# Ledger of designs, part 163: peptides against a protein of PDB entry 6GMG

Target 1, 331 residues: chain A of PDB entry 6GMG
Amino acid sequence: DSDDRVTPPAEPLDRMPDPYRPSYGRAETVVNNYIRKWQQVYSHRDGRKQQMTEEQREWLSYGCVGVTWVNSGQYPTNRLAFASFDEDRFKNELKNGRPRSGETRAEFEGRVAKESFDEEKGFQRAREVASVMNRALENAHDESAYLDNLKKELANGNDALRNEDARSPFYSALRNTPSFKERNGGNHDPSRMKAVIYSKHFWSGQDRSSSADKRKYGDPDAFRPAPGTGLVDMSRDRNIPRSPTSPGEGFVNFDYGWFGAQTEADADKTVWTHGNHYHAPNGSLGAMHVYESKFRNWSEGYSDFDRGAYVITFIPKSWNTAPDKVKQGWP

## One batch from the design tools (peptide; made by RFdiffusion4, then SolubleMPNN)

Design b2_p12_4_s2 (from b2_p12_4, 5 letters changed)
Fold by OpenDDE base, seed 3:
Formats: structure tokens, sequence, C-alpha cells
Structure b2_p12_4_s2 (fold): chain B 331 residues (1-331), chain A 12 residues (1-12)
């Protein structure tokens, strides 16, 4: 029940976190303790730690999306999303594969489509693009300079993104970032901003005009990346959960994981921060928990979801919500 | 080991 959401109380600025609990290769803690860690590690503005504000605590209380929200400074728009899809694998498996025992044709096709996405390659593509963007930002003191730099970088790499329209989310993402325009943020200076990454898990079968089978088992054609660019059209993502396949079955709407701007080259060693649900300490869901997962644990996802996208946004360099190194858990 | 699924998340 949405009415059960509670904003976590303020934590003293100097309060140290309690140890995180190991959980299936993850580090887990209650939201209040994450706030303590966040204040010690991620809260810094211009090198000074800050108490998490009431507004930020309210954002965080929304659950997995709240973790991304508080760290990115804005509610996820998901417009600049990347994925990797192996079309040849998909076609080959559909042609030469067969449904498992008891598996319907629609279930088979949905599963094959899900399995044809490569999470690691999708993540790598987002990191590649973020790197290009960061180079373009580095010496750009206005948006025009940023865009010119970006186009040059893409041309040098023969990247298909160079052919995107000027109105594309790829080119418009910076100007549409609130913190870019803020005096204490970017102040309209691209060189004060950096690209960051988060991930969203969601369901492909969201089209209400499609078959019930697609809503239950996935839409094999939905949310595929464009060839060459890796861009995913997220316009049809309406946060609609998977339809139940059996009585009493229910699925959640989405999951968000925060990566930021870690420099760890080994994807398997990267840390992803996410929450289980909105904070409802007095409700049926209970208190919100925050997880710090390795990439393998994050990218595995849940049966609730058959798509993963890796999204680029921007934050001011003065923020420490996306450090180059993230340590899992506490201490 | 099976991971616990995430709970329902809210939208602003």
Amino acid sequence: as target 1 above (331 residues)
Amino acid sequence: LPLAPPGKNLLP
C-alpha cells in the first residue's frame, strides 16, 4: 500500500554505520544504516560531507529507484539507455531450438529473447559511451563546445551515435539534466559534469494491445537495442509489471541499480547499489533494505523482468555519489 | 541460492 511509505529519520552526520550483513554474495543493510554510510562516503559536496536532507531521505524511501534517485539527484528518466542483443543467436535458437517440456510457444520465444540479451556487453557499451561523453565534457565550457567535442570523438571512433539526430536523448541528455543548470551544480558548464550509469530491470510485455501471452511471457520484439548504437527506445516502458501466469502469482514493476562512475575495469568486480522496496516499517513490506551487489548478482535479475537497460545520466563532479572506487558493505 | 525478489516500488 503506497500510503505506508515513511521517510526515514535523519541520522547524525558523524554517526558511523553498523556492519553490513553478508547475503548471498551481497552486502545488505537497513535503509537507516545506508543513510549513515551515505553520509560518510557519498554525501560530499566540494569535499565536505553533508547530512542527507529530508528531501533526499524522502527520495531514498521510494526503494530501489530511490537509491538511484538520491545518488543521481533526479528521478530516473531512462531516456539514454543501452543494451546488447544477439540477433543471430535469437534467430538461430528460434529456428533450431524447441520448447521445453510443458513450455508454450510464447513462453519459449519470450525466454529465448531474454537469453539473447547480453548484460555484460550492454554494460560495456554504456561504459564506452560514458567514457566518450566524459572526454567531450572535459574541456567544454558551454553546451555547443560539448556537442562539438562529442561529435568529433564519435567520428574518430566511427561510432554510429554520430548519426543520431540533434534532438535524440543522446545529445539532449545533458541540457535536460537539472543539476547541469544549477548554480551549485554544473552552472551550465559541461566541464563541471560527469557521466554516470545506472541500470533498470523491467518487463518487455507492457503493451496492453498485445496478446495476453506477450504480457505473461514477454514480447520478443520489444525494447531491443538499435543496431550499431545500442540505444534502447524506452518510451514504451510504463512501469507495468509482468502479468501472472498462475493464480496468486504477482510480479513487481521494476528494479534499479546504481553504478555511478566506477573505474574498475573488470565488470565482475563492480558494485551495484539497490533497494528491495519502498520504506514501510509499519506496513506489510517492512523496512527498506539496501543491497550492494557485485555485477553478477545484479545482472542476474529476477523472473519479474526480462529486460535490462544501462542508462547514462550526469551529475556534478563536485558530488561524491559516484566515486571511482566503491567498497562493498561496511567496514 | 535463490535471491529474494524485490518488493513493489513507488513512483513519485
Scores: peptide ipSAE 0.032, ipTM 0.742, DockQ to the pose 0.558
Fold by OpenDDE base, seed 4:
Structure b2_p12_4_s2 (fold): chain B 331 residues (1-331), chain A 12 residues (1-12)
Amino acid sequence: as target 1 above (331 residues)
Amino acid sequence: LPLAPPGKNLLP
């Protein structure tokens, strides 16, 4: 029951974390211990450690999305999302492939669509775009200068994003970021901001007007990236979980993973931070746990989801929630 | 062993 959610208590600023536990290539800890790590490593504003505020602890208590929320400073809007879909693979597998034993046609098509997404290429596209944005931000002291720089960078790279409408999520993302407008944040100065990345896993079959088969096995045509840009229209994502395929089966609504602004060139070595569920220490779900996973562990996802998107947002450079290097676990 | 599926309080 959602009513069992509890805000974790404050942790003393100088309290050091307990060691994380290894879990199948991941590092795992309870949420209270993550708060301790966060205060030591990620809490810095203008080079000064900060205690996680009650508001931030409340955000964190929401589970996987809470990790992204506390580190990005806002609830995820998911407007600037990227993915990679292999249309040729999809068509070829549908034509030449066969359903597995006991697999329905709808289940086969949903599976083939899921397998036609390339998580690594989607992530690389988001990193490419974030890099372009960061170059555009570097010496821009107003939004107009940022947009001009961005268009020039895209033109130099012959990137299809240069053709996006000025009102698109791509060009409006910075101005729509609350921390950009904050005095102690960007203060309307683009050069004080940096692009960061998080990922969302979700279900494609969310349309209530669609067939039951699409709700159970996925909608092969939903949430595909636009050719050339890689942009995904996330407007139809309403956090609706997969429909049960058998009695008693249940699925969760989404998963969020925080990457930030790591500079590690090898995708397989990047660290993704996420939570298992909302914090319910006195409820059936129990205490929230936080995981630091390598990309392979993150991108694998769960059967609950058949889509992955990589989303760009912005944070002030004065925040240390997205460092160049992330160390897995503690110490 | 697979990890428990993630979730948040925002269930429809």
Scores: peptide ipSAE 0.033, ipTM 0.747, DockQ to the pose 0.382
Fold by OpenDDE base, seed 5:
Structure b2_p12_4_s2 (fold): chain B 331 residues (1-331), chain A 12 residues (1-12)
Amino acid sequence: as target 1 above (331 residues)
Amino acid sequence: LPLAPPGKNLLP
């Protein structure tokens, strides 16, 4: 029950983290220790370390989404999401493949759809778009200049995103970012902002009007990227978990992973930061833990989810929550 | 603070 959520206490600014623990190829620590690391590594505003505020600690306490929230400065809206789906693979496997022993047709179709998503290509698409956006931001001192630069970059690359409506999440994302308008943030200057990436894992079968089979095994047609752009319509994502397939089975609503703006070219070497659950040290769930995972560990996901999206948002360049290099664990 | 939905409840 969310009523057991507790805000982690403040940590002294100069307190160094304890060593992280290895966990299935990940680096793991308790939330209080992550706050210590965050203050040493990610807290910098204009080059100065900051203590994590009570508000930021409260955001962090929400679990996996809290990690993305504290680092992006806003609760995830997921409006600018990308994925990659292999339609030919999907069609071929449906035609030529067969359900496994004991697998229903609906379960087979849901599994084939899940397997037809390419997490690496989805991530690469988001990185490509973020790079284009960063070039458009670089010398733009107002929103109009940014939009003009963006359109020019897209035209030069013959990118299908150039055909998106001016009111689309793609073009409106910057102006809808609170930190862009903040005096100590972007101050309405696009050149003070940079594009960053996070990922969300979620369930496709969220439509309550759909069949029980889709809610249990996935909706093969839901949350597919648009051809050419890779954009995913996230408007139907209501944080509804997978329906149980057997008595006593339960699934979680979502998972969020923070990437930021790492420059590592090898996707497999990138680090993703995420949490297990909301912080409930006196409750049944216990203390929140934070994980730093390599892309392979992150992208594998869980049976709770059959969709992954890579989302672009913006933060001020003066923030150090999205450094070029992220080191896994401590020290 | 804005109202936010609960985070992930458990690691599978």
Scores: peptide ipSAE 0.033, ipTM 0.750, DockQ to the pose 0.128
Fold by OpenDDE base, seed 1:
Structure b2_p12_4_s2 (fold): chain B 331 residues (1-331), chain A 12 residues (1-12)
Amino acid sequence: as target 1 above (331 residues)
Amino acid sequence: LPLAPPGKNLLP
């Protein structure tokens, strides 16, 4: 029950974290200890450590989405999302592949669609776009200059994003970022902002007007990236979980992973920070745990989800929630 | 605002 959610208490600014625990190739800790790490490593504003505020602790307490929320400074809107889908693989497997023993046609099609997404290529596309945006931000002191720079960068790269409408989430993302407008944030100066990335895992079969099979096994046509741009229309994502395929089976609604702005070129070496559930130390779910996973662990996902999107947003450069290098665990 | 999922089994 969401009513069991509790805001973690404040941690002293000088409190060092306890060691993280290994868990299936990832580093794990309780949320209170993550707050300690966050204050030591990620809390810096203009180079000074900050205690995590009550508001930030409240955001964090929401679980996996809370990790992205506290580090990005806003609840995820998922408007600027990227993925990669292999259409040729999908068509070929549907034509030449066979359902497994006991697998229905709908289950087969859903599985083939899921397997036709390339998480690594989707992530690389988001990183590519974030890099273009960061170059456009670098010397832009107003939004008009940023947009002009962005269009020039896209034209130079012959990127299909240059053809997006001016009202597209791609062009409007910066001006729709609260921290861009804040005096202690961007102060309407694009050069004070940087692009950051997070990921969302979710279920494709969310259309209640569709067949029960799509809700159980996935909608092969849903949430595909647009050709050329890699943009995913996330407007139909309503956080509806997968429908049970057997009695007693249940699925969760989503998972969020925070990447930020790591510069590690090898995707497999990047670190993704996420949570298990909302913080309920006195409830049935127990205390929230935070995980720092390598890309392999993150991108593998769960059977609960058949889609992954990589989303771009912006934070002030003065924040240290998205450093160039992220270390897994503690120490 | 949607809360995080109630729980999940971590994959190895």
Scores: peptide ipSAE 0.030, ipTM 0.736, DockQ to the pose 0.141

Design b2_p12_4_s3 (from b2_p12_4, 5 letters changed)
Fold by OpenDDE base, seed 4:
Structure b2_p12_4_s3 (fold): chain B 331 residues (1-331), chain A 12 residues (1-12)
Amino acid sequence: as target 1 above (331 residues)
Amino acid sequence: LPLAPPGRQLLP
């Protein structure tokens, strides 16, 4: 029950982390030890190390989403999401492919749709857009200047995002970021903000009015990116898990991975930080663990999910929750 | 607020 969630205790500001456990390209630790690392590495505001507040520890205790929450400063809204879908591959595989032995038509179509998403290209698109946004932010001292810069950058690159409506999540994302308006954050100065990236894994078959097959095996038409922009309409994502295909089978609702603003050009070398579940040290789930995974390990996901989205949000440049370089594990 | 899912085992 959600009632088993516990807020991790405060860790002394100067307490060093214990070594992380390496496991098949991942580094793993208990949530309390991640708090120690976070305080040493990511907690800095204006260059000053901070203790993780009770509020931040409460956010973190929510599990994978909690890692993104504490580092972004807000609960994920997922409004500015990107993906890449190979429509030609999808059509060709549906036409020329065959269901596996024992695979239903609906299961085949759901699998082919899942396999037609390219996680690396989706991630690269988000990085490209974040880079454009960061250039637009750099010398902009008000929102109008930022939007003008953004439009110019997009025009220069002949990017389809230039045609988005002014009310689009793309243009409204900065103004809708709480930390942009905070005195100790952006203070309404775009040049004090930077674009950051996180990822969400989720299930496509969330429509309760759809067929049972779509809920069990995926909706091949759901959560596809718009051509040219790569934008995904996330409005229909309600954190509904995959429906069981057999008795006793259960699936989880989502997974979140934090990337931030790493400058590593090789996607395979980027580090993604995520949690396993909410913190329940006295419950059946046990203590929350935090993982630092390479992109390959993150993007592989789980059978619980058939969609991945890469989401852009903003944080103040004075925060160190999204450094240029992330070191996996400790030390 | 939706809670994170149950724990996942890292498969080798």
Scores: peptide ipSAE 0.037, ipTM 0.775, DockQ to the pose 0.137
Fold by OpenDDE base, seed 1:
Structure b2_p12_4_s3 (fold): chain B 331 residues (1-331), chain A 12 residues (1-12)
Amino acid sequence: as target 1 above (331 residues)
Amino acid sequence: LPLAPPGRQLLP
């Protein structure tokens, strides 16, 4: 129950982390030890280490979303989301494929839809867009200059995002970022900000008015990216988990993975930071654990989810929560 | 604000 959530205690600023434990290609640690790592590696403001504040520790205690929250400085809004979907593959597999033994038609269609998403291409699209945004930010000292630069960059690349409305999440994302307006953040100067990426895994079959089969096996038509832009309409994501297919089966509502602004060109070598659940050391769930996973381990997801989205947000360049290089584990 | 999901068994 949500009532069992506890805010992790403060860790001394100079306390070094204990070694992480390897687990199936991931590095794992308890949340308190992640706080120690975070203070050593990610806490820097203007080059100075900071103790994780009580507020930040509270955010972190929310689990996987808490990892993204503490590093991005805001609760995920998921407005600027990207994915890649192979429509031809989907159509061909539906036409030529057959349900597995014991697989219902709805289960087959849901599976084929899930398999028609390309996580790597979705991630690459988000990185491409983040790169364009970063170029637009670099020489912009006001929002108008940023928007002008962004439009020019998109026009030069013949990117379909140039046709988005000025009020779209794409163009409004910066001005809607709290840290952009903060005196110690962006101070309304786009050149002080950088684009960062996180990912969300979630269930497609969230419409309560839909068939039970869609809730159990997925909605093949839900949360597809728009052609050309790769934008996903996340407005219908209400954090509703997959419906159980058998008695006693339960699914979780979402997963969040933090990437930040890593410069590693090989997607497979990128590190994604995520948590298992909210911190409940005295409850049935136990202490929160934090995982640092490579892209393969992250993108595989769980049976709980049939959608992945890669989301762009912004943080001040003075923050070190999104470094160019992320090392897995400790030391 | 929605809390993170309960106990995920990390699938290998």
Scores: peptide ipSAE 0.162, ipTM 0.819, DockQ to the pose 0.143; fails the geometry check
Fold by OpenDDE base, seed 3:
Structure b2_p12_4_s3 (fold): chain B 331 residues (1-331), chain A 12 residues (1-12)
Amino acid sequence: as target 1 above (331 residues)
Amino acid sequence: LPLAPPGRQLLP
């Protein structure tokens, strides 16, 4: 119940963070201390540090999605999502593999489907596309110029995305970004924007009209990337959690991880920022904690989820919420 | 090392 959610108090702009706590290969801190770090490192607008506003603190208080929200400047729409799925592996394992002892056929198929996604390749695809978009943005002073540049870049790379419809989330993503239209943001100038990446973990078996087995063990056919493009149709993602398989079992609806625009070429060295839950310091959940995880820790996910998507959005270049280098923890 | 789930209730 979200009724226990509290907006974290303001932190003085000059307040330095306390050291982060190491936890299972992650750096962990309480939300208030993350606000301190955010103000020191990520808050910059046009090179000037900013105190996190009440609105931004409210967004952050929503938990994992709040971390992505405050850094992207908008609630995640998840429209431009990428993944990688090994169809041959999936088919071969279904044909030649066998259910484990005690594993149902539906559980086996759901597991095989989950294991057929390649998180690293999905992330790499998103980074590739973000790079193409950034090149298209660089010298474009209106949306038409951006779209023309984008089409040219895709044609030069023989990328299947060149065949997407003009109404596709791929081509419409920039114009649908609020900060692009803001006077103090992009001001309708694509060259003032940059592509950024976040990730969402979620459950495939969300269709209420499907079998109970799909809701419990996953829908092997759901949320697969389109061949060639890697685009995932996220329209069916309604933030519905996995159905319990045993009495007393419960699953959460999603997880969000913020990557931004790190230039680290080694995926394993990239840092993903995420929260555990909404901030409820006086509730049963307690205070929100923020984690900075390496890609391995992030991409491993939880049993709550059988899908990962890597989503592209845009922020103004004047924002420092997506720096080229991210340091894990503090100092 | 198994990643301990950070006790989740994430709001949509």
Scores: peptide ipSAE 0.035, ipTM 0.746, DockQ to the pose 0.466; fails the geometry check
Fold by OpenDDE base, seed 2:
Structure b2_p12_4_s3 (fold): chain B 331 residues (1-331), chain A 12 residues (1-12)
Amino acid sequence: as target 1 above (331 residues)
Amino acid sequence: LPLAPPGRQLLP
């Protein structure tokens, strides 16, 4: 029950983390130990270490979304999302493929759709766009200058995003970022901000008016990226989990992974930080654990989800929650 | 605010 959620206690600023534990290619630790690491590595504001505040600890206690929340400074809105979908693969597999033994047609179509998404290409697209945005942020001292720079960069690259409406989440994302407006954040100066990336895994079959089969096995047509831009319309994502296919089966609603602004060119070497569940040390779920996963382990996801999106948001450059290099685990 | 789902058992 959500009533079992507990805010982790404060950790002394000088307390060093205990070693992380290896777990299936991931580094794992309890949430309290992650707070210690966070204070040592990610807490810096203008080069000064900060103790994680009670508010930040409360955000973190929400689980996987809490990791993204504390590092981005806001609850994920998921408005500027990217993915890659291989339409030719999808069509060919539907045409030439056959359901497995015991697989329904709906299950087959849902599986083929899931397999037609390319997580690596989706991530690369988000990184490309974040790079363009970061160039546009450079030397832009007001939003108008940022938008002008962004349009020029997109035009130079012949990027389809140049055709997006001015009200699109793509162009409005910066102005809608709370930390951009904060005095100790961007202070309305785009050049003080940087683009960062997180990922969300979720279920496609969320439409309650759709067939039961789509809710159980996925909606093959839902949450596809727009051609040319790679933008995913996330407006239909309501955090509804997959419907059970058998009695007693249950699925979770989402997963969030924090990437930030790592400069590692090899996607497979990038580190994704995520949590297992909300912190309930005295409840049935137990204490929250935090995982630092390589891209392979993150992108594999779970059977609970058939979609992955890579989302761009912004943080102040003065924050160290999105460093160029992330070391997996501790030490 | 939607809470993160209960414990994903890390698939072994």
Scores: peptide ipSAE 0.036, ipTM 0.772, DockQ to the pose 0.143; fails the geometry check

